# Designs tried in a protein design run: peptides against a protein of PDB entry 5Z08. Part 72

Target 1, 168 residues: chain A of PDB entry 5Z08
Amino acid sequence: RQKDEWAKKTSSLMKQLDWFIGEHLGAMLAAEELGGPVVGELMEIDPDDLSAGFNAHGKLKKATSQPDLDRRQRRIDDIWGPQDEQGQAHKRKRGADEALAASAEMRDLIEQLMNKLVEAGGDNSATYVEIPRESAAARFLVRSKVAMFHPNDARRLRLVDFGRDLDD
Target 2, 222 residues: chain B of PDB entry 5Z08
Amino acid sequence: GLPRLIDAIEEASKIPAKRRQTPIKPTIEKLTTHLYTHGASPDSLLRLADLLTLRNHLDQASLAAITRNLYPSSTVSDEVVLRFIGALGHGQLKPTLALQALFLRWLVMVYHLLENPGVLGQVYGVLFDLLDTAAIRPQLCHLLALVTRRKHVRPFRIQAILTLSRQTGGDPNLTGLLRVFKNYYPEIIVGDATKGRASAFKHPDPQWRQHLDEIQQRRSEA

## One batch from the design tools (peptide; made by RFdiffusion4, then SolubleMPNN)

Design b1_p12_8_s1 (from b1_p12_8, 7 letters changed)
Fold by OpenDDE base, seed 5:
Structure b1_p12_8_s1 (fold): chain B 168 residues (1-168), chain C 222 residues (1-222), chain A 12 residues (1-12)
Amino acid sequence: as target 1 above (168 residues)
Amino acid sequence: as target 2 above (222 residues)
Amino acid sequence: AEFAQMIQDIME
């Protein structure tokens, strides 16, 4: 009974986490990757804001302001993309795709981190996940104090063990 | 005039808000309006710096309003700069971190008006040691980006930023500061952890800058 | 903070 309640609670929490990642965090992470604000500094980024793009300072580009130079790929799309309704639709689609990609990356990273923690059986050295890049997702987990980088290797990330730090 | 307004606020700052016979808000509004219109002389800046940095009974909103309207009509002295630098960090006698962030932002915006920009270079270590304070880090990194010279780029500071960057998950402001360091020492390997977005350290408030320029121009015509 | 708590609650 208690195990079933725990399993249900865990499942519910996982669903809430998945929802949070998909509905809120993914867009914000995508915005950060796209050079938007860092997650936690600005609370709400509309997916439509992702499509509008961000200036080099992470501020939302208003449609009328000249696209500043530095975001090469969006600039290529802004330079070569039709300014027509189709171009806006493509930008919106791209923003949505980036949010989905960021959500997927966050989900995968959390899953890997949790799996490694379980597999390690208490060996802290075995809890590290190798990350291919320092993503917005990885950075967010570190900023939120959910994860920590290996002190000597920034390609290795582990969950903070909240359970053990209470017993020591 | 501005000195009389400062006098009134200084006297009010010694008394808890509940014990004041008259509300200070109208006087603060007059002060901020005057500052917005005319700016502050060097002498007035020093007095205002003391009001902003020393513990008193002024409310945070009033202190923030003064800071946001702290337009220099002339230059900014070393003494004024040092008052603001001395107010940084943790301590019961220090201003709130939110107010400290406004001070750092102000220093960034008036950097070109400093009588001696080298004064910030002399206190570089003090500024650098505060990088772990998240609440002031964005403005602090911006100020350090302006102040940093080759002499400040030392191996221990490079390592400190790299370590802090890892601990913060690659804070863009730290990455921006590392980029400034790399301009002096191109051989600095900014590890993959710093391949993230770097802050460009653009002017924090273009409207404030424009208004400052207008105040400064009036001085040149007088 | 809320996210951290959510992760913590899942790990417990």
Scores: peptide ipSAE 0.033, ipTM 0.488, DockQ to the pose 0.228
Fold by OpenDDE base, seed 4:
Structure b1_p12_8_s1 (fold): chain B 168 residues (1-168), chain C 222 residues (1-222), chain A 12 residues (1-12)
Amino acid sequence: as target 1 above (168 residues)
Amino acid sequence: as target 2 above (222 residues)
Amino acid sequence: AEFAQMIQDIME
């Protein structure tokens, strides 16, 4: 029963992860690969607090989430510029294709990382996945503290074992 | 005047909030209003730097409000700079990382008013060693971008920034700093890890800059 | 942060 509940929970979480990758993360990763903004700056500082200019009273202007969204959107719009209707359709299609590619890369990378972790049976040396390139996906996982590069080989990536690091 | 407001806040800062007979907020508001209108003299800046950097009983919101309104009416002394630099990093006696980020941002915004910009170059190593602290890294990289000179661009620091860039998944602020390094040593290969977008280190607050310029202009007319 | 938590929740 507990194993079945765990399996169901894990399956549900994997579906949510897949959805998140497909609907949100893929486009952002594609933007990063194209020289856009970096995704997942875990600023421990509420970016809203730092981006919020000082009002005259020294109160954090509510960082209108709008300027970063607008800057991201404007940069996406600036990168994608107003081309003619056909050019916009082609750019949108290209953007969609890049987002799909980035999503697929992230899914594949996560799958490989998880599979290696399971296969390694606790041997940390066997948990490394060889990555063909330092992709936006790989960088994102490292920034998120979900993955780590091998200290001597940047082509090797592994998941952080959250279960073990809590016991030490 | 400003000195009397600082006196009142200094005295209040020695007492826990629960034991204060009078709320400090109205006095903080008067202080921040005064700072916004007139700025702070060098002497007042030093006193305020001590209030901001030394452990006391002031609340974080008050400290942040003072920092946000810390307009110099004149120059910024080495002593003031060193107070803020000394407050950086991890430690029980140090300000919060959020407040440290505000201090670094402030130093960026007042960099042109430093009596001796070289003072930051003297503490370059201290600043550089804090780059692993994610919470302050954006502002720290910006400050380092202003401070960096050829003498600071050493092989070990180039390697350190490259290593940290990999470990952080290509933080754009680190990439921006490495680009500054490359201006002094064009042969620096920005590896694939740094092919990402670099921060442009734009002025953090144009409105704050404009208001500072207005305060500084009043001094030149006096 | 949400992504990291999601991955952590999957790995737990």
Scores: peptide ipSAE 0.032, ipTM 0.434, DockQ to the pose 0.191
Fold by OpenDDE base, seed 1:
Structure b1_p12_8_s1 (fold): chain B 168 residues (1-168), chain C 222 residues (1-222), chain A 12 residues (1-12)
Amino acid sequence: as target 1 above (168 residues)
Amino acid sequence: as target 2 above (222 residues)
Amino acid sequence: AEFAQMIQDIME
């Protein structure tokens, strides 16, 4: 009975988490990956500032018409480019695709982190997931104090085990 | 005038709100209106800095309102700066972290009016050691970005920022500060943790800047 | 904060 209630609660929470990732977090993470605001920091980024893009120094690039805009700049231009209806539809679709990709990355990362925690059986050294890159998803989990990096290896991420800290 | 308003607030600050015979709010409003219109002289700034940084019976809303209207009519002395720096960090006798963030924001906005900008460089370590305090980190990084010189960019501080950046999941303010460090030491390897967005450290309040410039201009014409 | 709580609730 208690296991079934736990399983039901866990399933319900996982559904809520999945919903939150898909409906809200994915878009924010996608924006962060594109050089947008960092999730959890309400940087009042003026929409006009976002449209101009950021240079390597984090300064607003003046809208220089030069074609060799970095792939990220193309994404920003695709998000903020000319308001033509066809351009807006393509932008909306691309934005949606990036939000979906970010959502999938977050889901996968959380799943890996949870699986490693379960597999480790209490061995903290075995709870780390190797991340190929520091993604917006990984950063968000760390900022949220849900995950932490290995002190000596920023490619290793683990869940914070909140359950053990209460028994000490 | 402004001195009389400060006198009244200083006296009221010694008394708990429940024991005051007269509401302080009207006097605070007169003070903030005066500050908005005329700014504060160096002497008045020092007195106001004491009111803002020392523990007294003024409410947080009043303290915040004074801070938001703390326009210098002239320069900002080292003594005033040190009052605000001394108020930073954790402690029961220190202002709230929210108020400390406003102080740091104020220091950023008046940095160009400091009599001696080097005073902040002298307390650089104190400021730097507060980077772990999330509530003040954005404004603190901005201030440090203004203050940082080559002498401050040390290996241990580079490592501290890198470590804290990892621990915070690549806080853009820390990344921004690290970029400032890279101006002095281009060889600083910004680990993958810092590939995120860096803060541009834009002026926190353009309207406040414009109004400050108007107050400062009136002094130059007098 | 809400997300952290949600994850915490899942881990409990």
Scores: peptide ipSAE 0.034, ipTM 0.478, DockQ to the pose 0.212
Fold by OpenDDE base, seed 2:
Structure b1_p12_8_s1 (fold): chain B 168 residues (1-168), chain C 222 residues (1-222), chain A 12 residues (1-12)
Amino acid sequence: as target 1 above (168 residues)
Amino acid sequence: as target 2 above (222 residues)
Amino acid sequence: AEFAQMIQDIME
C-alpha cells in the first residue's frame, strides 16, 4: 500500500517535472544554448527579447545583418531573423525546435541521473553520469544545486542526494 | 427567527416552484432582510450553505439573493467552506457557474472570518485546477491570491498559469496571480504574460465589507 | 530552487 502510494506520488511528480521541462525549462535552456541568458541567473526573459537574440554576454542584441556571423550567430539570427510574417513563422518554428531539443536533452539527462542514483545502491561513486558536453541542461542542474560535477572530471555529473548529505 | 425561515425555505426547496402552495419569494425576502440585519450564526450558515450548494428547486435569483446577504455574524467553519468548494466546477449536480462565482466572491469577502484559513490551502489544488473555467476565473484568482503560500508555488503551477495566460491573451487575473507567485519566487520569469495590466485584487464590495463589520461589531458587544 | 525541490521531492 505505501509502495503503491509512493509509486503514484513519484509518477505524478515525474509528470509534473516532464511538463515543466517541456513547457518552461526547454525554452529557457534553448535560449541559453543560443547564447541567451543563463537559466537561473536572469529570470526575466521577455519572449520578445528571446526573439531579438543575445550577444556573447547574454545581452539582447539587435539583429544586425552581418554576413560574417559565425554559424551559431547565424543560427541565432535565423531563429531571431527579421520580424516579417514569414520570418516570424520560421523563427517561431526554429525556436520551437530548439526548445524541443533542449527539453529532450534535459529529460534524458535527468533520467540518466536518476537511474544511476537508483542503480548505485548507495555507492556515491557509481552515481555519476558521463555527459558528452557541458550543456545548458547540465549547468542548470548544477546551478540549481540538483547535481554536482565530479571534483576531478567535469564530464561526470551526479544528483545531489539531499537525503543522505544531511546525515554527514 | 432565522431558523424558522430556513426551515420554511428548506421545505419549499424540495418542491418544484409550480407545485408550491405558497410563493417562496416573500419568505426569501424575510430571510435576506434578517440576514442583512443580524447576519447568520455558524449553524445557520451551514444550513444556508447546503441550500445554496445542493441541487434543489430554488430559483437562481433566490439563491443569488441569499448569497449576496450571507453575512456571517460570527466565524465561518471549515465545513461551510468545504460546502462551497465542493460546489465548484463542472457537473450536472453542481450550481451554475454564475452562482459559483458568487460563492468564490463570498469566500474572498469573508476570508478574514474563517475559523481555519488553512483549510483553503489544503484544497489549493482543487481550486487551482479550475483556473481554466473562464466564468469563475476572476474570483478564483482573487481567492488564490489570498490563499497562496510558498508551498503552493510549484513549477508545474507556474507553468500552468503561464500557459493559460498565453491561451487567454493575458487575463489580468492570471497576471495578478502570477505576481503573487513571484513574491515568493522572484526568479519566476513572468515574460510577456505579465507585461499586461494585473488585477490588484481589491475588495469586491466595500459596502458589503462595511456592513459586515457592523454586524461583526454587534457580536463583540454581546 | 523550485526545480531543486521538485527533484528532491521525486527522490524522496
Scores: peptide ipSAE 0.033, ipTM 0.262, DockQ to the pose 0.297

Design b1_p12_8_s2 (from b1_p12_8, 7 letters changed)
Fold by OpenDDE base, seed 1:
Structure b1_p12_8_s2 (fold): chain B 168 residues (1-168), chain C 222 residues (1-222), chain A 12 residues (1-12)
Amino acid sequence: as target 1 above (168 residues)
Amino acid sequence: as target 2 above (222 residues)
Amino acid sequence: PEFAQLIEEIMQ
């Protein structure tokens, strides 16, 4: 029973994370990779926007009008868009494609980090994921204090073990 | 006059110090005194730019002394500017990074006297690509702060500054340059790693500016 | 903070 409740809770949280990555973070990470605004440590995620994303049954509600993402994407497009209408449409499409790519990269990175943590069985030395580059995703996780680089190798990233900090 | 002093220094610059019949220091002192009093004409500036930027047998102290007294009596030509820009970077034929920093400082201080300020905008990429060179970065950021226009603020350059800022622990000169970029695109968010004191890019030498203004005024009255 | 908390809650 408790394990099932934990599994349900974890599944719900993973869905929330996936939603957040897809709907909010991906576009911001794409903007950072393209040399736009850096995602700050304080992502004021309106908790209400996160909560509004889920129906009473834990299913992702259809993307409510994300006025802020549309505003940010519009702002990025307005900043970096070609002046012609056709160029704006192409940039919007490119921006959407880059946001999807950034979302996929973040999802994959988080999955790898979590998998390595589970596989390590408590060996901190085995928790490192080798990253091909310092991506916006990797930087975001480090800035957010979710991940840390290996002290001697910036190509190695691991999750912060939140469980051990409770035992100290 | 100044041309004869330059002639003597040009000839001496071809000869190693140990093989010179006469010490060059007295001639350098006469040159720097003349430059301090009267400034350099456009023709003299070009000749001095060649002496400063081309590999020769002049000692670093003499080159630095000439650079510190390189007051234009009139305008600064594109050719003079390009000599100094061409002298930037790493290489065996390039001036020392310390001397390059003095050249960049000089360009900042004489920016308002350029015949064509747009010339620096044309070589913006060359300047920007040198930001990783720590020894010249302070003066380079200041020059870029003056030169930057909307056309230069591109996504890849924003990312390059952000990356370099993070790698340098938030160099205040890079933060200052990023603020200049933000003036063109307010939506640029400087991450927390760049939360720090930005350089204000104040005039490097107010006394030098005042003396330059005095030299410039004398020419307008003549 | 909220993202870190979300990850922390997932990891627990």
Scores: peptide ipSAE 0.027, ipTM 0.263, DockQ to the pose 0.208
Fold by OpenDDE base, seed 5:
Structure b1_p12_8_s2 (fold): chain B 168 residues (1-168), chain C 222 residues (1-222), chain A 12 residues (1-12)
Amino acid sequence: as target 1 above (168 residues)
Amino acid sequence: as target 2 above (222 residues)
Amino acid sequence: PEFAQLIEEIMQ
């Protein structure tokens, strides 16, 4: 009975987390990756603002084609394409795609972090996930005090131990 | 005039609000109105800096209102600057971190009016050591971005910002400060810490700047 | 704050 209530509660919390990631956090993380505001400083980014893209200063810019942008940044520059109706539709679609990608990255990262914590069985050294890059997702988890980087290796991320041994 | 208003507030600041015979709010409103209209002379700025930075019985809203209207009519002395710098950080006698953030914002906005901008460079270490204080970090990084010179960009400070940037998940203000450092030493390897968004350190309040300019212009015409 | 609490609650 208590296990079932715990399982239901955990399932409900996971759904809430998934909802939060999908409905709110994904767009904000995408905005951060796009050079927009950092999650936690500005609460509401309109998905339409994501489609408009952000300058190096985190403000909506007009499309200046700079060639040396990473693949996501290239998508951003293409989101900044000409203000024609097709360009706006492509921008909105790309903004949505980036929000979905950011949501997926956050979900995957959280899943990996939780799995490693469970697998480690209390060994803090085994709780680290290797991350390919410092993503907006990884940065958000650290800012939120949910995760910490390894002191000597910024490619290793772990969940903060909130002091509940899983055994209680 | 402004000196009499400051006198009244100084006397009221010595007494707990519940023991005051008269509400101080009307006097604060007169002060802020006067400051908004005429600005503060160097002497008045020093007295107001003491009211803002020293522990007294003034409420936080009044202190914030004074700070938001602290327009210099002239220059800002080293002594005034040092009062605000001395008020930064953690301590029982120090102002709240929220008020400290307003002080740092004020220093950014009046930086061009400092009698000696070099004074901030002399206390660079004090400012830099406060970067771990999240509540003041945005304004602190902005001030450091203005103050930083080649002599301040040391290996230990580079490493400290890099470490703090990792610990904070790439705070854009720290990334912005690292970019300022990189302007002096292009060879600084910031790694992934610079791939994130950096603060542009734009003027915090363009309207405040415009109003300050109007106050400063009136002085030049008198 | 709310997100950290949510993760903490999931991990409990």
Scores: peptide ipSAE 0.027, ipTM 0.428, DockQ to the pose 0.249
Fold by OpenDDE base, seed 4:
Structure b1_p12_8_s2 (fold): chain B 168 residues (1-168), chain C 222 residues (1-222), chain A 12 residues (1-12)
Amino acid sequence: as target 1 above (168 residues)
Amino acid sequence: as target 2 above (222 residues)
Amino acid sequence: PEFAQLIEEIMQ
């Protein structure tokens, strides 16, 4: 009975997570990948901040050089600015495709992270997922304090163990 | 008494205006006068919430008049709150957006009389998902500003407000809500979105508040 | 945090 209630609760939460990723988070992650605002703690990234990228801990790097500001600001303005009539349909379709791609990447990454955590059986060294790139999805998980990069390898990401850190 | 007036309006609400034997307006005026003078008990509030939120044959002016005079004489139950929350959003069975804005305004004005303020926190997601509805956004942001706790301030909600703020050209109500979020997480970089004018979420009707306080004081003396 | 809580609640 308790196991069935837990399974139902977990299933409901997974559906809510999937819905959230598909309906909201995917579009925001796609916007970040396209040079839009960063999802989470750094929500208004100046085009300079977007050009600087994120460090191995998911923090914004200090903006080094000024010149690429104009191109990224145009992209933010293109994403969030008033769209003229004719370009709207192609931009909407491309935006929808990018949102779907970002949603799929986020779902896959979460699934891999959860699977590795379960497989590791408490060995923190075995909980790392190898990521092909520092995606908006990976950065979001780090900023939200759900995941951490390996201290020596930014291509390795793991879930934060929420169970242990409360007892210390 | 108030129950008999509600009975008469409930029966009239089942019948189209053109088929009523008697005009309902005089009964609505008696109801609103009674509500203004004495307020509504918890039981009467529930019945009135059903009249306001369920599809019936009452005209919009009558529904708005009842809502504007919906003074609680006591506390507001979770059930009453949930009736009004359930009436929000888009759909053919939902009240008009103008009436929904009045419901949200009412919830703001009676927030301190809720039996369980936590009930609004439980439906926080439902309220938050309606922020894209421009017609109710001002009152919705005000209600969310009252309801928001640290547990509700989530990265995805912060981003959703920022996104919507940009799309709306910096709606002052969204900026005000972001400031509430920043109170719980000061590290939230609300860049240019907070440089704009923010709503202060002042009490929407000081005269209504004063009259409510008078009704509530009479109960404490009885 | 809702995402974190949702993940936390799923992981519990």
Scores: peptide ipSAE 0.027, ipTM 0.273, DockQ to the pose 0.353; fails the geometry check
Fold by OpenDDE base, seed 2:
Structure b1_p12_8_s2 (fold): chain B 168 residues (1-168), chain C 222 residues (1-222), chain A 12 residues (1-12)
Amino acid sequence: as target 1 above (168 residues)
Amino acid sequence: as target 2 above (222 residues)
Amino acid sequence: PEFAQLIEEIMQ
């Protein structure tokens, strides 16, 4: 009975998580990967700020008049740019593909992190997932205090054990 | 007194307007005058909530007039609140959306008189799921802005409001509600949804507020 | 963060 209720609750939460990743977080992570705002740091993106684009550090570029919007800036504009009528179909498709890719990366990362936590059987040293790169997904999890990097190896990421950290 | 006026209106509400022997309008006017002068006791509020929320033969103008004069002389019980919440949404037995908007406005104006403000937090999901109903959205967003606590701000609700904001072209009330969410979770990226002017959720009727305060003050002196 | 709380709730 309790296991079934737990399983139902967990399933419901996983569905909510999947939905959040797919519908919201994936697009934001894709924007971050493309040099957009850092998810959770930049709270207010003015449309004018979006149109001006972001520098390599995710900061607003000053509106320089140069029309050669770099391919990267076009991708940011494609994900976050204003809904103008005609040219948007190709832009929307690329933005959607990048959001889907980011969503898939986040889902996979969370799945790996959760699996490692379960497999570790309480050994914190065994809970680390090796990440190939510092992705927007990994950074988001760390900023959200969901995950932590290994203190000596930024390629190793683990979930924060919220159950243990309450006792300290 | 007020109970006798309510009795007369309850009896009249059971009969179609065309079959009434006497016009109800004079009785409604007496009721609204009494409510304006003295307010409604908790017991009278419950009876009036039933008249307003249950399907009966009262005309929309009469129901609206009662709602606009529904000054509590005391507190507002959970039962009264739940009657109004239960009257929200789409359905053949539900009040008109115009009347529902008046109920939501009333709940906003009497929020400080609720015996248990937490009751609205318990039905938060019911209220939130009605945000797609354009006719009640302004008042609903205002009520949700008052009711929202950290526990209500969930990822699925954040995304729901963002999606609805995009679909509505940036409804200022949704933007205002999203700002309330952001107060609990500053990390919420509002993006293009905040381009619009957010509603400040000001008191919807300052004169009504002043008159309510006068009615409430008389209770403290008695 | 909500995400942290959601993950925390899933992990419990």
Scores: peptide ipSAE 0.026, ipTM 0.270, DockQ to the pose 0.338

